Peptides against a protein of PDB entry 6FRK. Designs and how they scored, part 172

Target 1, 411 residues: chain A of PDB entry 6FRK
Amino acid sequence: NEEVLNAMLKEVCTALLEADVNIKLVKQLRENVKSAIDLEEMASGLNKRKMIQHAVFKELVKLVDPGVKAWTPTKGKQNVIMFVGLQGSGKTTTCSKLAYYYQRKGWKTCLICADTFRAGAFDQLKQNATKARIPFYGSYTEMDPVIIASEGVEKFKNENFEIIIVDTSGRHKQEDSLFEEMLQVANAIQPDNIVYVMDASIGQACEAQAKAFKDKVDVASVIVTKLDGHAKGGGALSAVAATKSPIIFIGTGEHIDDFEPFKTQPFISKLLGMGDIEGLIDKVNELKLDDNEALIEKLKHGQFTLRDMYEQFQNIMKMGPFSQILGMIPGFGTDFMSKGNEQESMARLKKLMTIMDSMNDQELDSTDGAKVFSKQPGRIQRVARGSGVSTRDVQELLTQYTKFAQMVKKM

## One batch from the design tools (peptide; made by RFdiffusion4, then SolubleMPNN)

Design b2_p20_2_s1 (from b2_p20_2, 10 letters changed)
Fold by OpenDDE base, seed 1:
Structure b2_p20_2_s1 (fold): chain B 411 residues (1-411), chain A 20 residues (1-20)
Amino acid sequence: as target 1 above (411 residues)
Amino acid sequence: ELEELTRLYLEIQKIQEELS
């Protein structure tokens, strides 16, 4: 039993290290899991794998929880949120995403560019803010970030803004001057929350960087960026461990909407390759795919038509970025839909729908659509001509339909 | 890919049914 436990823990530890989890945290987790598993209960015939998985999951949840309640803005107050982070962490983009998130929730939100170090920082913020219709402040002539931040905060307080986001200069290296600047800005504006933005793709460097920021500035919240397929997010655990601050949001792509509140359970589930079933359900429910009850009822009866397949493709197309949906399903790794594959998959679905648009109601509504076409091959040629595709493309669609109809009959 | 998409959709529906 101990050998089996040690072997399974070795696999989990390897997977966590491959997910960029810090080696110290992996070692501590291994010890905590070993202490939490009763070897006597493992002898009693319980599913050893499920017990170990549950113990690992529970200990990962504890590693993501700093034991500190996340700061939340107060409605009807002026909430000043200061952003800090490395250059290239996605800090400026994340400021815009957070501003847009609160604006969509009905908060009076604004952006301040206090990055005087990076050429074009204000232009970039202005472009993002203008696209999202978010009020912004900055200067092309003022070089002191303290003056810009103070003037911007005062202006937006006087205009009764509820969410005032201040973007600061990004650090490249251990430059003490940039930390002093951040501290001077923080002292001048007295932010209600300081958000550290971390790039998940920096892997094992997350701990040292997060600690360097926390040692200089009172970081109270963490946002993790670049969780779009490539980064498994193990660096997030390192950020929480170093900052003792909660993760409040994650960035999941380049679009302004690729931003979501951090949920512990879905994140750990995804980190372990279990998928995000809850997030998938929430997203499916938000899409009002309730019209699926009639489809589910047909599927329960083992009935699946070409029309049912068409409606299913329409529903998949309505679900939006399919990469996000796939990344929520157990066993579909984040790599399964590279951005290139999503457009190709959508183009394939559209092509199949175009073929079905050339079918008649008798073909679409048949409980054995493939048999209707097999009995009258002239139908394949008609559909092929009508949709501008080869007879082979129609046969491939019918082959796929037949496979689906067989899966439905086995469900 | 289409088999995976529909398997995905069917798994989503099954998960919705198990959670409802």
Scores: peptide ipSAE 0.014, ipTM 0.440, DockQ to the pose 0.023
Fold by OpenDDE base, seed 4:
Structure b2_p20_2_s1 (fold): chain B 411 residues (1-411), chain A 20 residues (1-20)
Amino acid sequence: as target 1 above (411 residues)
Amino acid sequence: ELEELTRLYLEIQKIQEELS
């Protein structure tokens, strides 16, 4: 029994190390799991594998819990959130994602670019903020991040903003000058929360990096980025351990919507390669796909209209990036959709929906939409003109619809 | 790609039905 336990723990420890979990944490986990497993219960014929997996899962859940309650913004107050982190951590992108998240939740949100070190930082923030319709502040001429941060915070406080996000400079290396600048900014603006942004792809360096920031600045929250890549997120455990601060959000791609609140259970499940079934369920529930009982019933009867296809495309677009959804399904590797293909796929879906927006109710609600168009080719020309596309594009849509309708009939 | 997306959608719905 002890040999079997040790063998299974060795496999788990190897998998955790391959997931970039810090070697010290893996050792501690191994000891904690050994202490938590009753060898007598293992002898009683319980599924030893399930018991070990459960013990490992439970101990990993403890490792992501710093025992400190996450800071949350207060509605109707001015909440200043300062971002800190190295260059390339995704800090600037994450500022925009967080701002957009709060804006979508009905918070009066703004962004301040206090990154004077990186050329084009303000332009990048401005571009992201403008696309998301988020108010922003920065300077092309002021080089002191303290002045920019202070003026921006004061401005947005006076304008009664509820969420004031301050992006700071990042450097390529941990330099004392970076920490001094961050401390000066923090002292000037007195943030309600300091968020450390960490790239999950840095692997074993996560602990040392996170510790270096925490030792200099009062980091109270962690955001982990680039969890869409090969990084399994083991570095997140190291960040929590080093900062003693909760992970509040994760970045799962480059799109502004590739951002979600951190959930412990799904994260640990994904880390163990179990998939994120709970996150998938939550995402599906957020989409209110259950309100489509009528669609499911039609699909069960092999009925599929162009309207049903349109509604499915709407649901797909609401799900957000497919890479996230696929990454939630057990056995679908992160490599299944290259980042470039996803935006193109979404653009294709939007184009198809625009074509369908030029269709009439008779065309949309027909159980054989392709036959309606084949009987009256003038409909194709009308739809093509209405949507600003070629007749070929409409024919391609109808061909795709026909394939889907055939698939639905076979389900 | 669209077929894969639709399959994924249908699989998600099936998973939802199995979990509800």
Scores: peptide ipSAE 0.013, ipTM 0.399, DockQ to the pose 0.022
Fold by OpenDDE base, seed 3:
Structure b2_p20_2_s1 (fold): chain B 411 residues (1-411), chain A 20 residues (1-20)
Amino acid sequence: as target 1 above (411 residues)
Amino acid sequence: ELEELTRLYLEIQKIQEELS
């Protein structure tokens, strides 16, 4: 029994190290799992693998729990949120994502650029803020980040903004000058929350970096970025361990919508390569895909119409970045759809939908849409003219529909 | 790509149904 336990723990420890989990945390986890597993229960014929997986999962949950409740903004109050982190951590992008998140939730949100060190920092923030229709403040001439932050916070407090996000300077390394600047800004604006932004791709360096920030400023929240890449996010455990602060959000891509509230269970499931079934369910539920009972019932009967395909394309388009969906499914790597292919795939879907918008109800609701068009080729020419496409494009759509209908019949 | 996307969507729907 102990040999089997040690072998399975070795596999789990290897997988966690490959997921950028800090070696100290992996060692601690191993000892905690060993102490939590009753060897007598393992002898009773319980599925040893499931028992070890459950024990590992439970100990990982403890590693992402700092024992401190996450800060949340108060409605009707002016909440000042200061961002800190290294250059390239995704800090500036994350400020815009968080601002957009709160704006979409009906908060009066604004952005302040207090990064005077990086050339074009204010232009980048202004571009992102303008695109998202978020009010912003910054200076092209003021070089003191304390002045910019103070003036911006005062301005937006006077205008009764509820969420005031302050982006600060980053550096390539931990520098005393950066920490002094951050401390001066924090002292001047008195933030309600200080958010440390960490790049998940830094791996084993996450602990030392997170600790250096926590030792200088009162980090109260962590945001982990670049979880869309090869980084499995094991560095997040190191950030929580070092900062004693909860992860509040994760960044899952470069788009402003590639941002979600942190959930412990889905994150650990993904870290272990189990997929994010819970996050998939939540995302499906958020999309109100429950209206698909009728579709599911049709699929059970092997019925699939062009209208059903159209509705599927609408649902896919509503799900947002496909990389997020794939990353939630067990066994689908994030690499399955390169970011470049996603926009092209969405453009293809929109083109196909535009072709179907020129179809009539008889064509859309036929259980054999391809046969309707094959029997009356004049329909293809009508649809092609109506949608402004070639007859070939319509034939390609019908070919795709036929493949999907065949796939549904095999399900 | 579109076939794979649709397959994936259908698999998601099936998973949702099995969990509901």
Scores: peptide ipSAE 0.015, ipTM 0.441, DockQ to the pose 0.022; fails the geometry check
Fold by OpenDDE base, seed 5:
Structure b2_p20_2_s1 (fold): chain B 411 residues (1-411), chain A 20 residues (1-20)
Amino acid sequence: as target 1 above (411 residues)
Amino acid sequence: ELEELTRLYLEIQKIQEELS
């Protein structure tokens, strides 16, 4: 029994190390799991594998819990949120994602660019903020981040903003000047929350980086970025351990919608390669795909129109990153969709929808839309001209529609 | 890719129906 336990724990420890969990945490976990497992219960014929997995799961949940309640903004107050993190951590992108998240929740949100060190930092923030319709502040001429942060915070406080997000300079790990600048900014603006942004892909370096920030600034929250298909996120455990601060959000891609509240159970399930069935169910329920019962009934009857395809594309676009959903399904490896393919797929979907926006109701609602266009080629030219695309692009859409309609008929 | 996305969407809907 003990040999079997030790063998199974070795496999779990190997998998956790391959998931970028810090070696010290893995050792501690192994000891904690060994102490928590009753060997007598294992002898009684219980599924030894399930018991070990459950014990490992419980100990990982404890490692993600810092024992501190996450800071939450107060409605009707001015909440100042300062972001800190290394260059390349995704900090600036994450500021925009968090601002957009709160804006979508009905908060009066704004962004301040206090990154004077990186050339084009303000342009990047301005681009992201403008795209998301988020008010922003920054300077092209002021080089002191303390002045920019103070002026921006004062401006947005006076305008009764509820969420004031301050992006700071992300310098290299060992620049004392960075930490001094962060402290000066923090002292000047007195943030209600300091968010450390960490890149999950840095693996075993997560602990040492997170600790270096916590030792210099009062980090109260963690956001883990680049939790796309390739990053198993084990470094997140190191960040929690080092900062003693909760993970509040995760970034799961480059899109502004590739951002979600952190959930402990789904995260640990994914880390263990168990999938995230609960998160999949939640995500599917959030989509209100139940409103598609009428579509499912049509599909069951083998009816599929260009309008039905358009509605499906709208639903896929509402689902956000499809790679995230796939990565939640047990047995679908995160490798199923490469990162590059998803943005390209979304751009393709948007292009197809734009072509369909130039179609008429007779074309959209026909059960044989491809035949309507084949009988009257002038329709293809009209749609192509209306959508600003080639006749070839319209023909490619009709070819795709025909393939989908054939798939639906086989269901 | 689009066929895969649609297939996966339909599979998710089917999973939702099986879980409801």
Scores: peptide ipSAE 0.014, ipTM 0.430, DockQ to the pose 0.024

Design b2_p20_2_s2 (from b2_p20_2, 15 letters changed)
Fold by OpenDDE base, seed 4:
Structure b2_p20_2_s2 (fold): chain B 411 residues (1-411), chain A 20 residues (1-20)
Amino acid sequence: as target 1 above (411 residues)
Amino acid sequence: DLKELTLLRKLLEDIEKELE
């Protein structure tokens, strides 16, 4: 039993290391899991694998819990949020994502570009802010980030902004000058929250980087970026451990909407390759698919139409990048979707929808759409001609529909 | 909710299989 446990723990440790979890944390987790597992309970015929997985899951949940409550902005107050992080961490993009997130929630949000070091930082922020209709402040002439930050914060406080996000300079390396600048900015604007932005793709370097920032500035929150890539997010655990600060958000792509509140359970589930069912549920719920009460009721009655399938395809298209959706489904590894496959997937969905756009209401609303087409093959030819596709493409769609309709009848 | 998600998941799985 101990040999089996050790073998399983070795596999788990390997998987965690491959997920960019810091070696120290993996060792600690191994010991904690080993201590938490009752070997006697394992002897009783309980699924040893499930027990170990559960123990690992619990210990990982503890590792992402810094024991400190995340800072939250206060409605009707001026909340100054300062961003810190290395260049290339996605800090500037994340500032815009966070501003947009709060704006969508009805907060009066603004952005300040105090990044004077990076050429075009202000233009990039301005472009992002303008696209999102977020008020912004910065300078093309002022080179002191302290002045820019102070003036911008004062301006937006006077204008009763509720969320004032300050983007600071990032450097390629940990330089004392960067930390001094961050301290000067922090002292000048007195932020309510300091957010460390970390790139998940830096792997084992996450701990050292996060620690270096925390040792210099009072980091109170962490945002992890680039979780859409090959990074399994194990670096996030290292950041929490080093900063003793909660992860508040994650960046899941390049789009302004590719940003979500951090949830511990889904994140750990994803890290373990179990998928993010809760995040999928939340994304589905955020789409206000509540109008699907009618669909749910139909599904309860085993009814599924081509229109219902069309609506589901619309929902998939609204959920954002297909890679993110798949990455939320258990068993779909991040490796499966190259960027090329995502566009192809969306194009395929759009093609299927275009075929259905050539169907009539009788065809779309039939509870047995496949039978409608089978009884009158001329409908297939009409739809094919109307949508500019082959009769085979229409038949493939109908085959797919039939498969789904059969699944719904079994639900 | 769960049924809809299950359907969506199956849709995605089928789309993926068709891309493979």
Scores: peptide ipSAE 0.022, ipTM 0.476, DockQ to the pose 0.049; fails the geometry check
Fold by OpenDDE base, seed 5:
Parts: sequence; structure tokens; C-alpha cells
Structure b2_p20_2_s2 (fold): chain B 411 residues (1-411), chain A 20 residues (1-20)
Amino acid sequence: as target 1 above (411 residues)
Amino acid sequence: DLKELTLLRKLLEDIEKELE
């Protein structure tokens, strides 16, 4: 029993290390999980595997909780939010995402570009802000970020903006000059919140980076970016541990709306490969799949047509990157779909849809579509010719449909 | 909601198996 426990804990520890969780945190988690299990084994006839999973989950939740309440903006006040982070962390993009998030929530939001170091920083911010219809401030001529930040903050305070986001210079390396500049900006504008933006893809470097920022500026919040990629998010735990600051948002893609409030439970579930069912539900609901009610009603009656399948394929295509959707489904790890597999999967869905585009309404709306085709093989040949595919491809589609229709009947 | 998610999951699983 102890050997089995130790073997399972070793596997969990390996998986966490592969998920970019810091070695120190993994060791601490291992000892905490052992201590928790030794106490719980006496109390519940639960399956040891479930107990270990629960203990691991509970300890990961604790690692994400800094024990500090997240800063929240106050309605009707001027809330100054300063962004800090390395170049390439997605800081500038995240400023725009956060501004857009608050704007969509009915906050009067603005952006200030105090990045004087990077050529074209202001143009990039201006482009993003203009696209999102967010007011912005910056300079093409002023080289002092303190002046730009101070003037911009003053301007937007006078204009009664509620959310004033200040983007700062990012460097490729931890340079003392960068930290001094950030400190000077922070001292000048007196931000209500300092947000450290971290790229999840930097893996084991997350702790050292996060600590370096916290040691120089009063980081009060963390935003983790690039969680849509191969980044398993374990670096986020390191950032929380190092900064003692809560994760407030996550970036889940390149689009301005690929940004969501941090939820501990879904995040840990995803980190463990348990999926993000809540995020999937939220994403499905956000897509305003108007036809979902009609589909749900049909599914309640055990009816599933080829048209219903077509609509489901459209829904999948609307959900965005297939890899992200799969990564939200329990049992589909982030590694499951290489970028190549995503394009191939989408191409396959599109091929199936093209086959269905060659079907008639009688075929599409039949509650027994497979039987319609089986009774009249000439339909398969017609559809195959119409869609430019083989009769085999049509038969494969019908086989898939039949599997789904059988599943729906069992539901 | 749960039925739709289950169907979607099954769809994705079946697509995945065909990609293998």
C-alpha cells in the first residue's frame, strides 16, 4: 500500500514537474499530500486513487491561494493599474485585454503607453486600443516614461476615467535600469494596483522572474498569459508563491477577448488534465449558440439528425482553436493536439460539412438518416459526386452519425 | 447543457480516434 502510494505520488510529482511546477513546490506538495493521506486513510474507505487525486487537488488549490484578497477596482473612483513584466510576456496585449474586459463591463477605461524603450510600442498600443475603441495616451517624442505616465494619468483622472491602465517598458533581461524605471513610474503615478504579467511558457524561470519583480516593485496582482499554448500553467503557482499575489486574470489566446477572470478550480483541473468543464460551459454559452435550445429539446426527445450533427460541427468551429476546446475536455491533455493536428481536425470537420452540404433536406432532417441512405444506395453516390468525395467518405460520415444518434437515444 | 457537452465530448473523442 505504501509502495503503491509512493509510486502514484512519484507519477504525480513527475507530471507536475512536466507541467512547469517548481521543484520546491512539488516537494512541499508531496509531503503535504503524504501527511493528508496518512490521516484520511483511517477515516474513509475511499478508493486510494481518488483520495490521492483529491489530496493533490487540495494542495494545488492552496498553492494558488496566496492568502491575500485580490484587489478590485472601486466603481466611481479613478483606479490606476500599472502593468509590469518582461518583454514578450504579453504585457502590452494584456493591458488592452484588461481595458477591453472592464469596458465591456461598463467601466470607463483607458490605456497609457509609458513604454519608451521599445520602438513602436506606442503604435502597437494605439492599434490595439483603436481596434477596441479604448481611449489611449502616449507620446512619440517624450522619452521619459515618468512624464508620459504622469501626464496620462492626470489627463484621464481629470476626464473621470474609472480604469486607467499604464503599460510600462519590458526588457528581455532583468536589468536594474528597468526596475528603477518601473519604480520611478510607480512612485510618480501611485498606482492602486501593480499587475505583474507572466508568460506561462517560460516554465521554471517563472519563480525567479516573479520574485525579481516583487523585490523591486509592490506587485499586488498576477496575470498569466499564453495558457493557450504548450504552457501547462505550473509556472503560475511559482508566480503566486514568489509574489504572494493572487492571479486575477489569464490570457487564453491572441485575441482581445481571449481573456478571463482567474478561477482556481478550473485552472487546477486543467493543470491536472481533468479538463475545464466550467470554462467550456462558459465558452459555449458566450458563443450565443441560438440553436442550442432547439438542439437540447431534440436531444431530450432522443432525436438527432444529420442537420443536428452539422450544427454541432459549426459550433465546434465557432469555439475557436480545436486544441483549446480539447484541452477543456477531461482526459484530453494539452499535448493531445499538436498545431498540425488542429488544422487536420478542422479540415476533417470541414470535409464532413462539405459532404452534408450535398445532402438534401429529406436526408438532413431524417431521424434515421443512415437508414435513408442504406435503403437507397444511389443517394450515397449522389452525395459523393456532389461533394467531390468517395462513396467511402460518405459511408464513414454515416457511420459516425449512426454512432452519435445511438448515443443520443441512450441519453 | 450537460447533454450538449456530453455530445460534444463524444464527438471530439470520435474525431480524435480517427486522427490516430
Scores: peptide ipSAE 0.006, ipTM 0.366, DockQ to the pose 0.052; fails the geometry check
Fold by OpenDDE base, seed 3:
Structure b2_p20_2_s2 (fold): chain B 411 residues (1-411), chain A 20 residues (1-20)
Amino acid sequence: as target 1 above (411 residues)
Amino acid sequence: DLKELTLLRKLLEDIEKELE
């Protein structure tokens, strides 16, 4: 039993290391899981795999819990949020995402660009802010980030802004000059929250980076970016461990709304490849996808039409990045989250929809659409000509539809 | 809600298999 436990723990440890979890945390987790598992209870015929999975899940949940309550802005107050992080971490983009998040929640939100080091930093922030209709402040001439930050904070305080986000300079490496600048800015503006932005794709470097920032500035919150990429997000555990600060949000793509509040359980489930069912439900609900009651009723009766499939493709397209949606579904591999595969997947959906746009209402609304086409092959040729595709492409669509319709009949 | 999510998951699974 101990040998079996050790073998299973080795597999779990390997999977966690492949998920960019820090080797120290993996070792600690292994010992904690080993200590939490009663070998006598395992002998009693309990599903050893489920017990180990539950123990691992519980210990991962503890690793993302710093034991500190996340800072939240106070309504009707002026909340100053300072962002810190390396260049390329997605910090500037994340400032805009957070500003947009609070604006959509009815907060009076603004952005300050205190990055004087990076050429075009202010232009980038201005472009993002303008697209989102978020008020912004910065300078093309002032080189002191302390002056810009102080003036911007004062301006927006006087204008009764509730959320004042300050973007700071990033560097490619941890440099003392960067940390001194951050400390000077923090001392001048007296932020209510300091947010460290971390790129999930940096893997094992997450701990050292997060620690370096926490040792110099009072980081109180973490935002993890690029969780739509190949990174499984194991670096997030390292950031929490090093900063002793909660993850408050995650960035899940390039779009301004590819940003969500951090939820521990869904995140750990995703990290383990169990999917994020809650996040999928929340995202489907947020989209206010058309009254799916009619579709649910049809599905209850085992009815599924080509129109119903078309509506589902529209829903998938409305949910945003296909990679993000797939990453919420159990069993979908991280390889499918590649940017190339997303564009190809979306192009394929659009192609299928274009084929269906050439179908008539009789074809679209038939409860046996494939049989309509099989009885009258001339319909396939008409649809193929109308959509500019081959008869094979139409046949492939009908084959796909038939698989779904058969599945709905079994539900 | 669960049936729709199940259908959506299966749609996505079939799209995935066709992209492999």
Scores: peptide ipSAE 0.017, ipTM 0.422, DockQ to the pose 0.049; fails the geometry check
Fold by OpenDDE base, seed 1:
Structure b2_p20_2_s2 (fold): chain B 411 residues (1-411), chain A 20 residues (1-20)
Amino acid sequence: as target 1 above (411 residues)
Amino acid sequence: DLKELTLLRKLLEDIEKELE
């Protein structure tokens, strides 16, 4: 039993290391899990795998919980949020995403560009802010970030803004001059929250970078970027461990809406390949799929048409990147998050929809669509010709439809 | 809500299996 436990823990440790979890954290987790598992309880016929998974899950949840409550803005007050991070971390994009997030929630939000070092920083912020209709401040002529930040904060305080986000200069490396500038800006504007933005794609370097920022600046919150399915979430654990600060948001893509509040349980579930059912529910509810009630009612009656399947494919396409949706479904491992699989999956959905676009209303709206085609084989040939596919492709679609319709009847 | 999510999951699972 101990040998089996050690073998399973080795596999878990390997998977966590492959997920860019810091080696020190993996070692500590292994020891904690080994201590939490009663070998006597494992002898009682309990599913050893489930027990180990549950123990691992609990220890990972503890690793992402710094034991500190995340700062939240106060409604009707002026909340100054300063962003810090390396160049290329997605800091400037994340400022815009956070501003847009609060704006959509009815907060009076604004952006300040205090990055005087990077050419075009203000133009980039202005472009993002203008696209999102967010008020912004910056200068093309002032070179002192302290002056820009102070003037911008004063301006937006006087205009009764509730969320005042200050973007600072990034650097390619940890430079003392950068940290001194950040400290001068922080001292001048007296931020209510300092947010460290971290790129998850840097893997094992996350700990050292996060620590370097925390040692120089009073980081109170972390935002992890580039969690678009390719980045392994293990860097987030390293950021929390190094900063002792909560992750407040994650960036999940390039779009301004690819930004979500951090939820510990869904994140750990996704990291372990268990999916994110809660996030999937939230995302489906956010889409306000108009026909959900009508579909649910049809499903209650065991009715499922080719049109209903078409509408579901449209809904899947509307949910955003297919890889993100798949990564939220239990049993779809991290391997499905490859860009190749997304394009292939979307191309396949589009092909199936193109076949259905060549069907008539009688075929689409039949409660027994497969039987309509089986009774009149000439329909298959018509649809195949209309969509530019083989008769086999149409038959495969009908076989898939029949399988779904049978599952609906059993639900 | 749950039935719809179950349908979407099944649709995605079947698409996955046919890509594999």
Scores: peptide ipSAE 0.016, ipTM 0.413, DockQ to the pose 0.051; fails the geometry check

